# Peptides against a protein of PDB entry 6EJA: the designs that were tried, part 122

Target 1, 276 residues: chain A of PDB entry 6EJA
Amino acid sequence: VEYMPANPVRIAFVLVVHGRASRQLQRMFKAIYHKDHFYYIHVDKRSNYLHRQVLQVSRQYSNVRVTPWRMATIWGGASLLSTYLQSMRDLLEMTDWPWDFFINLSAADYPIRTNDQLVAFLSRYRDMNFLKSHGRDNARFIRKQGLDRLFLECDAHMWRLGDRRIPEGIAVDGGSDWFLLNRRFVEYVTFSTDDLVTKMKQFYSYTLLPAESFFHTVLENSPHCDTMVDNNLRITNWNRKLGCKCQYKHIVDWCGCSPNDFKPQDFHRFQQTARP

## One batch from the design tools (peptide; made by RFdiffusion4, then SolubleMPNN)

Design b2_p20_7_s3 (from b2_p20_7, 8 letters changed)
Fold by OpenDDE base, seed 1:
Structure b2_p20_7_s3 (fold): chain B 276 residues (1-276), chain A 20 residues (1-20)
Amino acid sequence: as target 1 above (276 residues)
Amino acid sequence: DLDQYYDEDIEALNEELRAE
């Protein structure tokens, strides 16, 4: 028998989607949908077909909304962080959606266990933030991520402009760009005017793959640092052979790895990992 | 990210947290 929380957490799932893979999105949505949670979906500005499809879904469910604003996002682009930050602000302003956790999802990264298990777990640790760190040499991480490089997003491309210094006094960290953040920390990131948040927002506006490091870094250097858990509670469909071929070199002046989207055959594996 | 990473099992994490 699983733990049944008296006050179960409610989750705001944020989906950033693009392309024409509406069926895949529908499958994922069906897998994660629950009436007690909230779903906020951003569709790439260029993906009009998908936008229409998602709008249709949002009209059918009261707990599904689509961002009224749309950004043109690219892999590795700084604009992805902007998308998350704006979505966080929107969600905080939605007083009719009493969410407790912010969770971003893609077809490449699914939550571990069932909804009930996830909710039970998060309800028990509702004051924690879950971000998976790289767990390796931090200096190497900085170099590999290009954090010591200055990037500019322009014309659907991340241009490498030169070198930069990591701000002094900041302990940089990062890893997975999939995270589970509690509302309190999201509020801090969204509304704080302290030097840390201000400087990091500026710093990461010129950063490649900002979501893999921004929230980690902000959290660990913030008054909320003691709430960090080095786990994002995900099952990631990694295929290094396919994902690490500089597949986005035409978009960014850097190479990186990315996980592959889950396919129906992969979903079976996901279910097999679920256990009491 | 240029490295492959694996997430820990939720149960393992839960056990660790309870042990603290």
Scores: peptide ipSAE 0.015, ipTM 0.409, DockQ to the pose 0.061
Fold by OpenDDE base, seed 3:
Structure b2_p20_7_s3 (fold): chain B 276 residues (1-276), chain A 20 residues (1-20)
Amino acid sequence: as target 1 above (276 residues)
Amino acid sequence: DLDQYYDEDIEALNEELRAE
C-alpha cells in the first residue's frame, strides 16, 4: 500500500537533448511520461532532425512542449546552465502548467522510483530541494571541477583563460547535475535580485560544468538553505573506460567524465541501486 | 560530470592536457 497524497505534486521534466539519440529519447520519454506531469524539451540548435522528431511528439501530447529557442550547447559548456535557467523562467511563465517540482533528465539518467513512489515522496517533502553533493573534500572538488579556473564559451569551445578565485563568503558545493527543485526555489533563482543570485549567475557564466554546482551553491548560501536534501533520487550510468577520458579536448580545455547512455541490460541495476 | 569512483584520473588527465 502506497501513500496517496491528497494534493499530489506535479512535475515539470526538463529534457536537454542533442545528437541522433532519438530512439533513446523515445524510450526514456515513454518510461517517464505521465498525463499529470509536464515535459519541456530543449533540442540543441544543431540537431534539426531530432528537433523535428521531438516536435512531432509535442503535437501528440498537450503536456509536452518544445523550447521555441534553441542553444548550441557543448559538453561542459556554460550555456547548459543558461538553458536550464531560461527553461525555468519559461516554465514559471506558463500559467497553464501548475507544476510543483523541476526535474532535469537526460538519456543517461533514469528515475529509480515509480511515478507513484516519486509523487508520493515529493508530495510528502514538497518544501524540500534534492541535490546530491560530492561528499568529499571541498578543496579537491574545486580543483577537479575547475571552479578555480576561468572559462569562456566561444565558437563551440570552452576556452580556459586562467585562474580565478572563489568569491569570498560563499560556501561552494556541488556534485551531480541532476536535481529536483521545488517551485519556490526555482522562483527564487529566477527572479531574485539579491547579491547571491546575481553574483553566482555571473560567476557560473564562466564555469565549466556549471550545473553540477550552481544550484547547490546558491541553495546552500540562500535563505532556503534549510531545504537542502543530499539526495537527487537518480541513477547514472558511469563507465570509467568510456566516460573518463579527454574525449572532448577538441571542445573543452579540460578533461572530465561524462555519463553513458543506459542500455537495456542496465535495467537490473536500477532496482539494485534504489536509495532508501 | 565527475565519476565518483575515479575522480583521481581526472586530475591526471587534466595534467596531461595542460602539458599539451
Scores: peptide ipSAE 0.017, ipTM 0.564, DockQ to the pose 0.472; fails the geometry check
Fold by OpenDDE base, seed 5:
Parts: sequence; C-alpha cells; structure tokens
Structure b2_p20_7_s3 (fold): chain B 276 residues (1-276), chain A 20 residues (1-20)
Amino acid sequence: as target 1 above (276 residues)
Amino acid sequence: DLDQYYDEDIEALNEELRAE
C-alpha cells in the first residue's frame, strides 16, 4: 500500500554496529538517511575506531545520535537484547525525538525499498507490530533455538550451563531478529512492571539469540497481542547465504539461525493482505 | 548434542568482533 499520508510516521532506526567496516556503514547510512527520521547508533565497546567515525557522522546531523553507553557483545549473546532494550528506553526518554516506530538495522543492511513506500505502509498500519515467526513446529523451534537451555554470556562466549524449563503459562514464539515495533508496544516493554515483562526479561538474559524470540514472546502473551503481524516487512538487503550450516563455533556452545526471515520479494504480497 | 543450525552472518560478525 502506497499513499501520501496526512500524518506520516517517523521512524527511530537503531543501528547496532561493530568492527572496522566504517566505509560500508557510511554507504548504508547515506542510503537510509532521511531528515524526518531518527538514527540511534550503538557501537561495540571494543570498536573504538568505528566509534570515532560514527561520532563524526552524528555531529553532522541533528537527528543522529550515538549511545553514550557501549556494550561488549557477541552476536547471539544475551547482551544484544540488553542493547536493544536500553536503546528503547533512551529513545523514549528523548522528548525531542517524536518517533512512532522502532526498526533495528546492522551495518550489512542496505535498503531495497524507498522511504516513501515504508512510511506509507507504516502510516497505514501504525497500530501494528511486525514480527516474523518461524512458521514451523514450535517444539522443534524451541529445541533448535536452545530456548529450553540455560546460557551465560561471559568472556565473549555463550556458555551452555544446562537445561531449563519454559515458564508456565507462557507461549514462546520467535523467528527473525528483525522487527518493526510501534512506540506503544516499546513503551510497554520498557516501563511495564507486570509479571510477563519482568519474567521474560529475566528469562531472556540467559538466552541464546534472544532478539529472535523475546519480542515475539512478550507481544503474543501481552495485552497487545492483537497488534501482531506475522511479517517483519523486510525492506533491506541482508548479505547472507540462504539456509544454515550445522557446525560448532568456539564463541557459542550452541548455534541458531534465521532461515525463515521475511524476503524482500514478499513485500508487495504482504502489502496486499488485510489488516489482522 | 542436538542438531545445530548456524547462521553464517553470526559467524562472520563474531569473527569481526574478535578481531578488535
């Protein structure tokens, strides 16, 4: 759906970046930058060169900020979720940034859709949250994601400590770690003190690949469950091979993937679906 | 251990982090 909205949504793009790929990040940033949106960038604590480069960019644009705090994280680690959660809190406390949607990006993303298309679509569905589920057997998903296992992030490694049980009364879900969340739901996740949010934050602090499941699980078990759209509206190109390999790496005692991510070619098809 | 599926993106990104 593409139209000219009377009250277009404004987007907070949260970028989690690391390494020394400053040139790639610069190219991506230029491609996604728009004066009406907001950009909040977290640079890994260990990536000092990149941090300096990103700071230079942030000084050139009033709607670009860098997190004053920096975490040392590994991809797949629990600290990635902490990064998103803290970024959400920061963004909600920025009264001068009236954003309507939260969208996460990495340095490897590159837009394949226009800003107008994205804004038009989200303006039409401003009350919805977009999370893509795995679309398979949930029990199998739990096992493969290691959700029934306890992990500890320490010394740049995800240590598998043992088995754990899914909290009673909670229906877990997940899939893609790329999501589009409206401000209302972000407020709920950030400030709610109910049992669901409290328990899930605790549970997922010991979870592998937490961003692939946390927001799905919280949303579906929350009073906001009726706002879920089973699609993450992928508008960026992610440079990765399709599918997954079955192998062990030294950084993680378990591994997961997002083979069921929303594909860019599915965008037009999604736009034609009725509001859930 | 159970079968593991590994995302190559995660592998590449973690390698970059270790290189810092």
Scores: peptide ipSAE 0.017, ipTM 0.487, DockQ to the pose 0.054; fails the geometry check
Fold by OpenDDE base, seed 4:
Structure b2_p20_7_s3 (fold): chain B 276 residues (1-276), chain A 20 residues (1-20)
Amino acid sequence: as target 1 above (276 residues)
Amino acid sequence: DLDQYYDEDIEALNEELRAE
């Protein structure tokens, strides 16, 4: 028996898509679509065909919108954070979309709960933020993520320029780039002018894979730090054979791991449950 | 934990990258 909240949360799903992943997007959309939620889709600037397709979908559903702006994002690019931040601002300015949670998704990462379970859970914990930490040595994380390195996104490449220092007084954290953030925290990140947010936005504008660490770091160093839950309620499809390769060397002056896209046969795993 | 990380070889990979 699932708890039915009196005031169920409504979710803004943000999808960042690129290439010709129309079928993958369609599968995901079908899997996560609900009339009570909102869907904001960013299509890579270079993916015109996909953009046209997504626009057609958005016209069929009143709760689906496409970003009027489009970024050319690359793996590990700092521009991905910009994409999320701008989408957050847009969503906050959409007064006709009363969303309570911000959730980003890709074909490689799905919520592990059904809609009813997810809504019930988030309705119970509507004041919390769900960010999955790396769960390892933080110093190692910093080194592996290259957080002590300065990167510049230019010409579809992340250039490593040199070393840098972590800002004084900041406890850096990170892990998954898939998160569930409540509206209050999103408002804070979007509109706060305090030193923390200002410095972190600057710092992470020169950061590799910024979405894996920015929100973690900001949250944990903010007045909202007590709202942190070390769980993003996701299933990430990892394949050792495909995951940890320097496959993006041509894009980034750094090597990392990436998850695999979910296939239809992987959907059975969505029935799994996770708890904070 | 269903959100597994397989990044143990990142350091080694980056060392190789720097060596090139």
Scores: peptide ipSAE 0.059, ipTM 0.641, DockQ to the pose 0.442; fails the geometry check

Design b2_p20_7_s4 (from b2_p20_7, 8 letters changed)
Fold by OpenDDE base, seed 2:
Structure b2_p20_7_s4 (fold): chain B 276 residues (1-276), chain A 20 residues (1-20)
Amino acid sequence: as target 1 above (276 residues)
Amino acid sequence: DLDQYYDEEIEALNEKLDAE
């Protein structure tokens, strides 16, 4: 039996999209759309066709908006974090959108629960933040993520400039770049002027794959550290046969793994993973 | 991206959370 909360949480879904896969995006949107939630969509600056398509959708729904600003993001780029941070600020300034949770989505990531299940769950744990940690040796994680390296995003490339030191007194953590953050924590990240947030924003502006670590690190070192749940409630679409290859070596001085886009035949997996 | 490695663990954790 599914629990129906008396005061259900409302979710701000932030979609960061690029390319020309408008049909896939439309299908995904239809699958996740609900009248009680909010959808804020960023389209890559270079994806004009997709931008036009998304604008058409936004005009049809009052709870769908498109970012008036657009960034040219690259895989692993520091600009991705900037995109999230700016979207968070925008969403907090939208007083007509009373959202309770921030959730980032792409075509390759879905909540493992139905809308009703997700809302019920988050309503029960509305004071928590859901971030999945790597669960490995932290030193190894730092090395693998290149957190001890300085990167510069320039000319659609992440340039490795050299070594750097992690700020003293900071416990670095990370893992998944998919997260569920409550409004209170988002407010803290957006508006806090404390040394932690200030330093971390600066630090991660020169970081590869910053979204995989920034929010984890800030949360765990913040006054909100007790609100962390080591779970992001996500289902991913990985082609395991591909393995981890240097697929993006041409645009970044690092090698890593990335999820694959969902195929039409993969949509049923969302239903299969739904728990009664 | 480390999501591939922990995908199965996420599901297990969800079950635990639901049981609480």
Scores: peptide ipSAE 0.027, ipTM 0.411, DockQ to the pose 0.065; fails the geometry check
Fold by OpenDDE base, seed 3:
Structure b2_p20_7_s4 (fold): chain B 276 residues (1-276), chain A 20 residues (1-20)
Amino acid sequence: as target 1 above (276 residues)
Amino acid sequence: DLDQYYDEEIEALNEKLDAE
């Protein structure tokens, strides 16, 4: 018999989606849906068809909402972080949704645990934050991520403007752009006015792939640093040969790695998530 | 090391899933 916590955590799942893959999204949603959790979905401003489809889903479930605001996001764009931050604020303002954890999802990852296992685990470690670091040389990571470069998102393009320095006294870290954050830390990131949060929000507004590093860096340099767990409890499909190239050079002045989209053959792995 | 401890718990959970 699996351990059932007396006070099980409830999860806010944030989905950032774009394009026309409505069927794929529907399948993924069905695989991760549970009545005790909350789902907040952002659809790219340009994806009107998908937006209509997602709205239809949201009308069928009381615990599913769609962002009333929509951003035009691009691969590697700084606006992705803005999307997460605004979603966090929205979720904190939703007093009727008592969530305990924030989890972002896309076609780049999927939960490998059943709902019961995930809830049991997070309920046991409800005071922790789960972020996966790169686990390599930090200097190499900075160079590879372009953290020492200044980028500007404009006209659906990430423009490289020049070089920049990492702020003094800040230990930069990062890795996966998929994270599990507890409500307390999300509150800190959202409402804190300390120098760390303020400076990092500014710094990462000109950063390529900001979600892969922002939360890591903020957490590790914050009073909440002792809550860091170097694991995101996710399976991410990375192909070094195909995913690490200059395939997005038309929209980003950088070459790097991007997660691969899941193929239909990968969907069987989602079935491990308990359905309502 | 707390991080190591948590990683072990996570690994154990993953192993359980793989066995199913």
Scores: peptide ipSAE 0.000, ipTM 0.363, DockQ to the pose 0.020
Fold by OpenDDE base, seed 4:
Structure b2_p20_7_s4 (fold): chain B 276 residues (1-276), chain A 20 residues (1-20)
Amino acid sequence: as target 1 above (276 residues)
Amino acid sequence: DLDQYYDEEIEALNEKLDAE
């Protein structure tokens, strides 16, 4: 028997979508949709067809909205963080959407739990933030992520301009770019004017794959550091053949791996995955 | 993102990029 919380948390799902993955988006949406949650969808500025489709969906559901602004984002681009930050601000300004958690999703990543399980779990730990760390040597992580390198997003490319120093006194951390953040922390990130948030926003404006490290770093160096849980409750579809090596070298002056979109044949993995 | 199983290969690739 699953625990039914007296005051169940409500989730704001932020979906950042691009390309022509309409079918994938539809599958994901069907899988995660619930009337008690909220869905805020950003469609890449270049994906007009997808945007039209998403708009149609948003008109059918009162708890689904599309960002009125659209950014052109690239893999690894600093603008992705901007997208999340702006979405967070928007969601905080939506007084008619009383969400408790912020969760970002793509077609390449799913919550590993059912809705009921997820809600029950988050309701129990509503004061916590769930960020999965890399679990490796931190110095190695910095090198591999290129955090000690300065990048500039320009003309749909992440240009590596040179070396940079990590701000003094900051403990950098990161891992997955999929996270579950409580409203309180989102408020802090959005509205705080302290030195930490200000400096990190600037720092990560020139960072490759900023979403994989920004929230981790901010959280761990903030007064909210005690709220971190090293788990994002996600299942990611990793396929080396499709997602690794330098497939994005034409976009970024760095090599890395990316998750792949889930296909129907991959759904069996959801049923087999059990992680606390 | 770097998968723990593939990071060595990625490291090698990035080292090559640094050498260019």
Scores: peptide ipSAE 0.145, ipTM 0.731, DockQ to the pose 0.523; fails the geometry check
Fold by OpenDDE base, seed 5:
Structure b2_p20_7_s4 (fold): chain B 276 residues (1-276), chain A 20 residues (1-20)
Amino acid sequence: as target 1 above (276 residues)
Amino acid sequence: DLDQYYDEEIEALNEKLDAE
């Protein structure tokens, strides 16, 4: 797996951070920083102190930028997917950052793998996308993830509005919300106007924990489906080490604990409200 | 199976990392 590639891949690390753990983030950043990679950091809209700290870091490095836009995100919220999608668009528009792979991280992540190991591996498989599936019964996955339920993110809460159907002809999949995506697929997700991408963006805008399923589903139903690798690399010692089971457990608990249910008839009123 | 092959490669890498 380890070799010295002739044309090493460059990675865009997208960090989604919140809270006040600036020291922890600083330590993590120092551990993952490399001059050949790129770092794009989104700070939660509510985390002003952290934002100021991150800005200080970004001013010290030319390959570190902070999103000029900021979203208020909650655990399980659809806004997290929006954050990733907008970050992808931004990164594709940065012509001075020739990245080859997109990797998402949180402030709680800490690298286990060396840069050389990661780069060597991804350089060998640069045409592939790494998404880990749930590995269980698909019907059970749909049910437990609440994919057959309609959700609305509003007022820092995920509201369950009722039942919905999975679009016909779509093979739904998902698992880990930690993924490694190549630039080509990111371009497809960002700029394609085909029916698949359009419908899935709409569908997942009302989905609980959309990042755990959106990219899986789009990839597997796209012309790029042959690039799917049903695994991700353990690059951190936290969420990735624990695996998909922990994430799946969280969604199960969440679906079971939704305290605020609305009737489907109320949906039209909420559509008029912009997402945070 | 191509995916199986890649899975083995990833697993081997992860095992190495765990041993360090």
Scores: peptide ipSAE 0.000, ipTM 0.335, DockQ to the pose 0.019

Design b2_p20_8_s1 (from b2_p20_8, 13 letters changed)
Fold by OpenDDE base, seed 5:
Structure b2_p20_8_s1 (fold): chain B 276 residues (1-276), chain A 20 residues (1-20)
Amino acid sequence: as target 1 above (276 residues)
Amino acid sequence: MEIPDEEQGNASSLIENEWA
């Protein structure tokens, strides 16, 4: 018998979407939708057709909202972190949405459990934060991620300007850009004025793929460090042979790998995948 | 803005998501 929590957690799902794949987004949304959770959707500033479609969906559900602001986000761009941070602030200011966890999603990443399993698990560990680390040599990670390089997002491009130093006294970490964060930690990241949060926000404003490292680094160096769990409870559709072809070189002065979108036939895994 | 060409780095999404 699966554990049924007396006070089940409610989840704020944040979706950052772009392009013209409205049908795919609709399918994904239907697959993850639940009446007890909340959905906050950011549509890229350049994707007007998609924005209109998403607005239509949001009007049909009381627990679905679209960001009134829109950013032009690019692969690896620092603006992606800004999108998450602003979304966090917005969600904290929505007093009518009593969410307990923040979860980001895309068509390339799904929770690997049923809704009931996910809720049961998070309800049991409601004081924890789930971020998956790279699990390799940290120095190698820094070099490969380009954390020791300075980037500037301008004109829909990430420009590599030169070298930089990691801030003294900060233990940098990272890995997956998909995470499950509890409300308490989101409040800390959003409203804290301590040196850690302030400096890291500044540092990561000039960072490539900042979402893969910002929250890890802030959490592990914060008073909340004991809440870290090295797992993000996700299924990612990885095809490295296809995803590691430097396909974004025209956007970023760097080369990296990206996951592939799930196909319609992959949706069943959201409901059927068991814990390893 | 013109940026000098340097040696290319390569590492994005270095991990695969797992359930433990």
Scores: peptide ipSAE 0.011, ipTM 0.482, DockQ to the pose 0.272
Fold by OpenDDE base, seed 4:
Structure b2_p20_8_s1 (fold): chain B 276 residues (1-276), chain A 20 residues (1-20)
Amino acid sequence: as target 1 above (276 residues)
Amino acid sequence: MEIPDEEQGNASSLIENEWA
């Protein structure tokens, strides 16, 4: 019998979708939907068909909304962070949605736990933030991520403009771009006017794959640093054979790996990794 | 319930492009 918390946390799931990923979205939605949670979906500005489909879904569920604004996002683009930040602001302004955690998801990344387990776990650790670090040499991470390089997102491309320095006094960290953030930290990121948040927002506006590092870096350098948990409670479908072919070289002046969508044959891993 | 110590997604592995 799983522990049922007296005051269960409610989750705001944020989905950023594009292209013709309707099937993947449907699968993800089916897998994560619960009446007690909230779902905020951003559809790429260029994906009008998908947008119409998502709007139809949102009309069927009171706890599903679609962003009224839409950004044109690219893989690795700085605009992805902007999308998350704006979504966070929107969600904080939705007084009728009393969410406790912010969770971003895609078809390439599923929660490790069942809904009940996830809720129970987060209810127990509601004051914590879950961000998975790279777990390697930080200097190497900076180099590999291109954090010491200046990028500009323009014309659906991430242009490498030159070198830059990491801001003084900032300990940069990062890892997975999938995170579980409590409302308190989201409020801090959204509304704080301190030097850290201000500088980091600016810095990461010119960063490749900013979501993999922004929240880590902000959290670890903030007054909330003690809430860091090096775990994002996710299973990401990493297939280097498929995901590490510089497939986005035409979009980004950098080569990198990306996760793959889960296939039915991959679901056995969910069962094996499920622990009490 | 304890914090799980399971395999999770990592940061993207990136390499520098050569300058033209």
Scores: peptide ipSAE 0.012, ipTM 0.505, DockQ to the pose 0.087
Fold by OpenDDE base, seed 1:
Structure b2_p20_8_s1 (fold): chain B 276 residues (1-276), chain A 20 residues (1-20)
Amino acid sequence: as target 1 above (276 residues)
Amino acid sequence: MEIPDEEQGNASSLIENEWA
């Protein structure tokens, strides 16, 4: 029997979707949908068919909305961070959606527990932020991520322009681009005018895969640094054979790995129990 | 100036998490 919190947290799930994979989206939506949570969906500007489908779904549920703005996102693009930041701002301005946590999801990354378990856990630790760090040598991480390289997103491509320096006095960190952020930290990231947030937004506007590092770095260097939990509570379907090719070389001047969508055969991995 | 491809790294999110 799972603990039932007196004041259960409500989650804003943010989905950034593209292409025509409507079935995958439907499966994911069915798996994560709950009447007490909120779902904010961004559809790539180029995915008009999917956009129409998602709009139809949003009209059926009062707690599902689609972004009125749409960006042309690319794998590894800096625009992905812009998408998250704008979504955060929108969600904070939605006074009729009293969410407590911001969670991004894809078909390749699921919460590892049931909704009840997730809500119970987050309700207990509602003041914490959950970001998974790389857990390795930080210098190596910087090199592997290309954080010391300058990128420019232009014409649906991430161009590598040259070298850059990490800002002085900043402890860079990162890892997974899947995170669970509490509303307070999202408010800080969205509305703070301090040097940290301002400089990091600028720095990461020229960064490859910015979502894998931006929130980690901002959090750890902020007054909220003590709220960091090195766990994103996710199961990601990784298959190096399929996902760790330079398959996006035509999009970005870098190589990277991409997770694979979950298949019904992969659902056995969700049968893990919560550990104390 | 572009950096040579040989100097490129491999960005990845190869991290699976367990509940604490």
Scores: peptide ipSAE 0.013, ipTM 0.495, DockQ to the pose 0.351
Fold by OpenDDE base, seed 2:
Structure b2_p20_8_s1 (fold): chain B 276 residues (1-276), chain A 20 residues (1-20)
Amino acid sequence: as target 1 above (276 residues)
Amino acid sequence: MEIPDEEQGNASSLIENEWA
């Protein structure tokens, strides 16, 4: 029996999807859908078929909406962060959706635990933010992430332009690009005009894989730094053999790893991990 | 409820790159 909170948190799930994997999206949606949560879906500008499919779904559920704007995103692209930031703004402006947490999802990862367990947990820790750090040497992280390099997203490519310096006085951190953020912190990121948020938005607009570091860095250097929990409550399908290649060299002047989409064969792992 | 551990969380830093 799971604890039932008196005031359960409501979650805004943000899905960034692309391609033609409508069946996979439907499966994921079915798995995570709950009437008390909210779902905001961005479909890549180039994925028109998928967009039509998602629109059909959104019309069937009052708590499902599709972004009226669409971006063309690439692996490692700075535009992905822009997508999240704009989604956050949109969600904050939706006064009819009283969400408490922001959670991004893809087919490559799922929140662990059942919905009830997740809600119970987040309700208990509603003032916290959950971001998983790399947990290794930070200098090495900066180098491997290319944070000291300047990138420009143009023509579906991340161009490496040259070297840059990390802003002084900023403690850079990062790790997973999957996070659970409370509404208060999202409000701060969205509406703050302080030097930190302003500089970081500018800095990360020329950053490779910005979502893996932006929110970590902003949070840790902000007045909200004491709310950080080094965990994102995710199960991610990592396969280094498949995911750790220069498979994106054609679109990014960098190499890196990426998680793989979950397959039906992987679902047994959820049961093993998502235990009380 | 405890905070569960996850597997590897970051993408680009898991392998060496040509420009490190």
Scores: peptide ipSAE 0.012, ipTM 0.516, DockQ to the pose 0.081; fails the geometry check

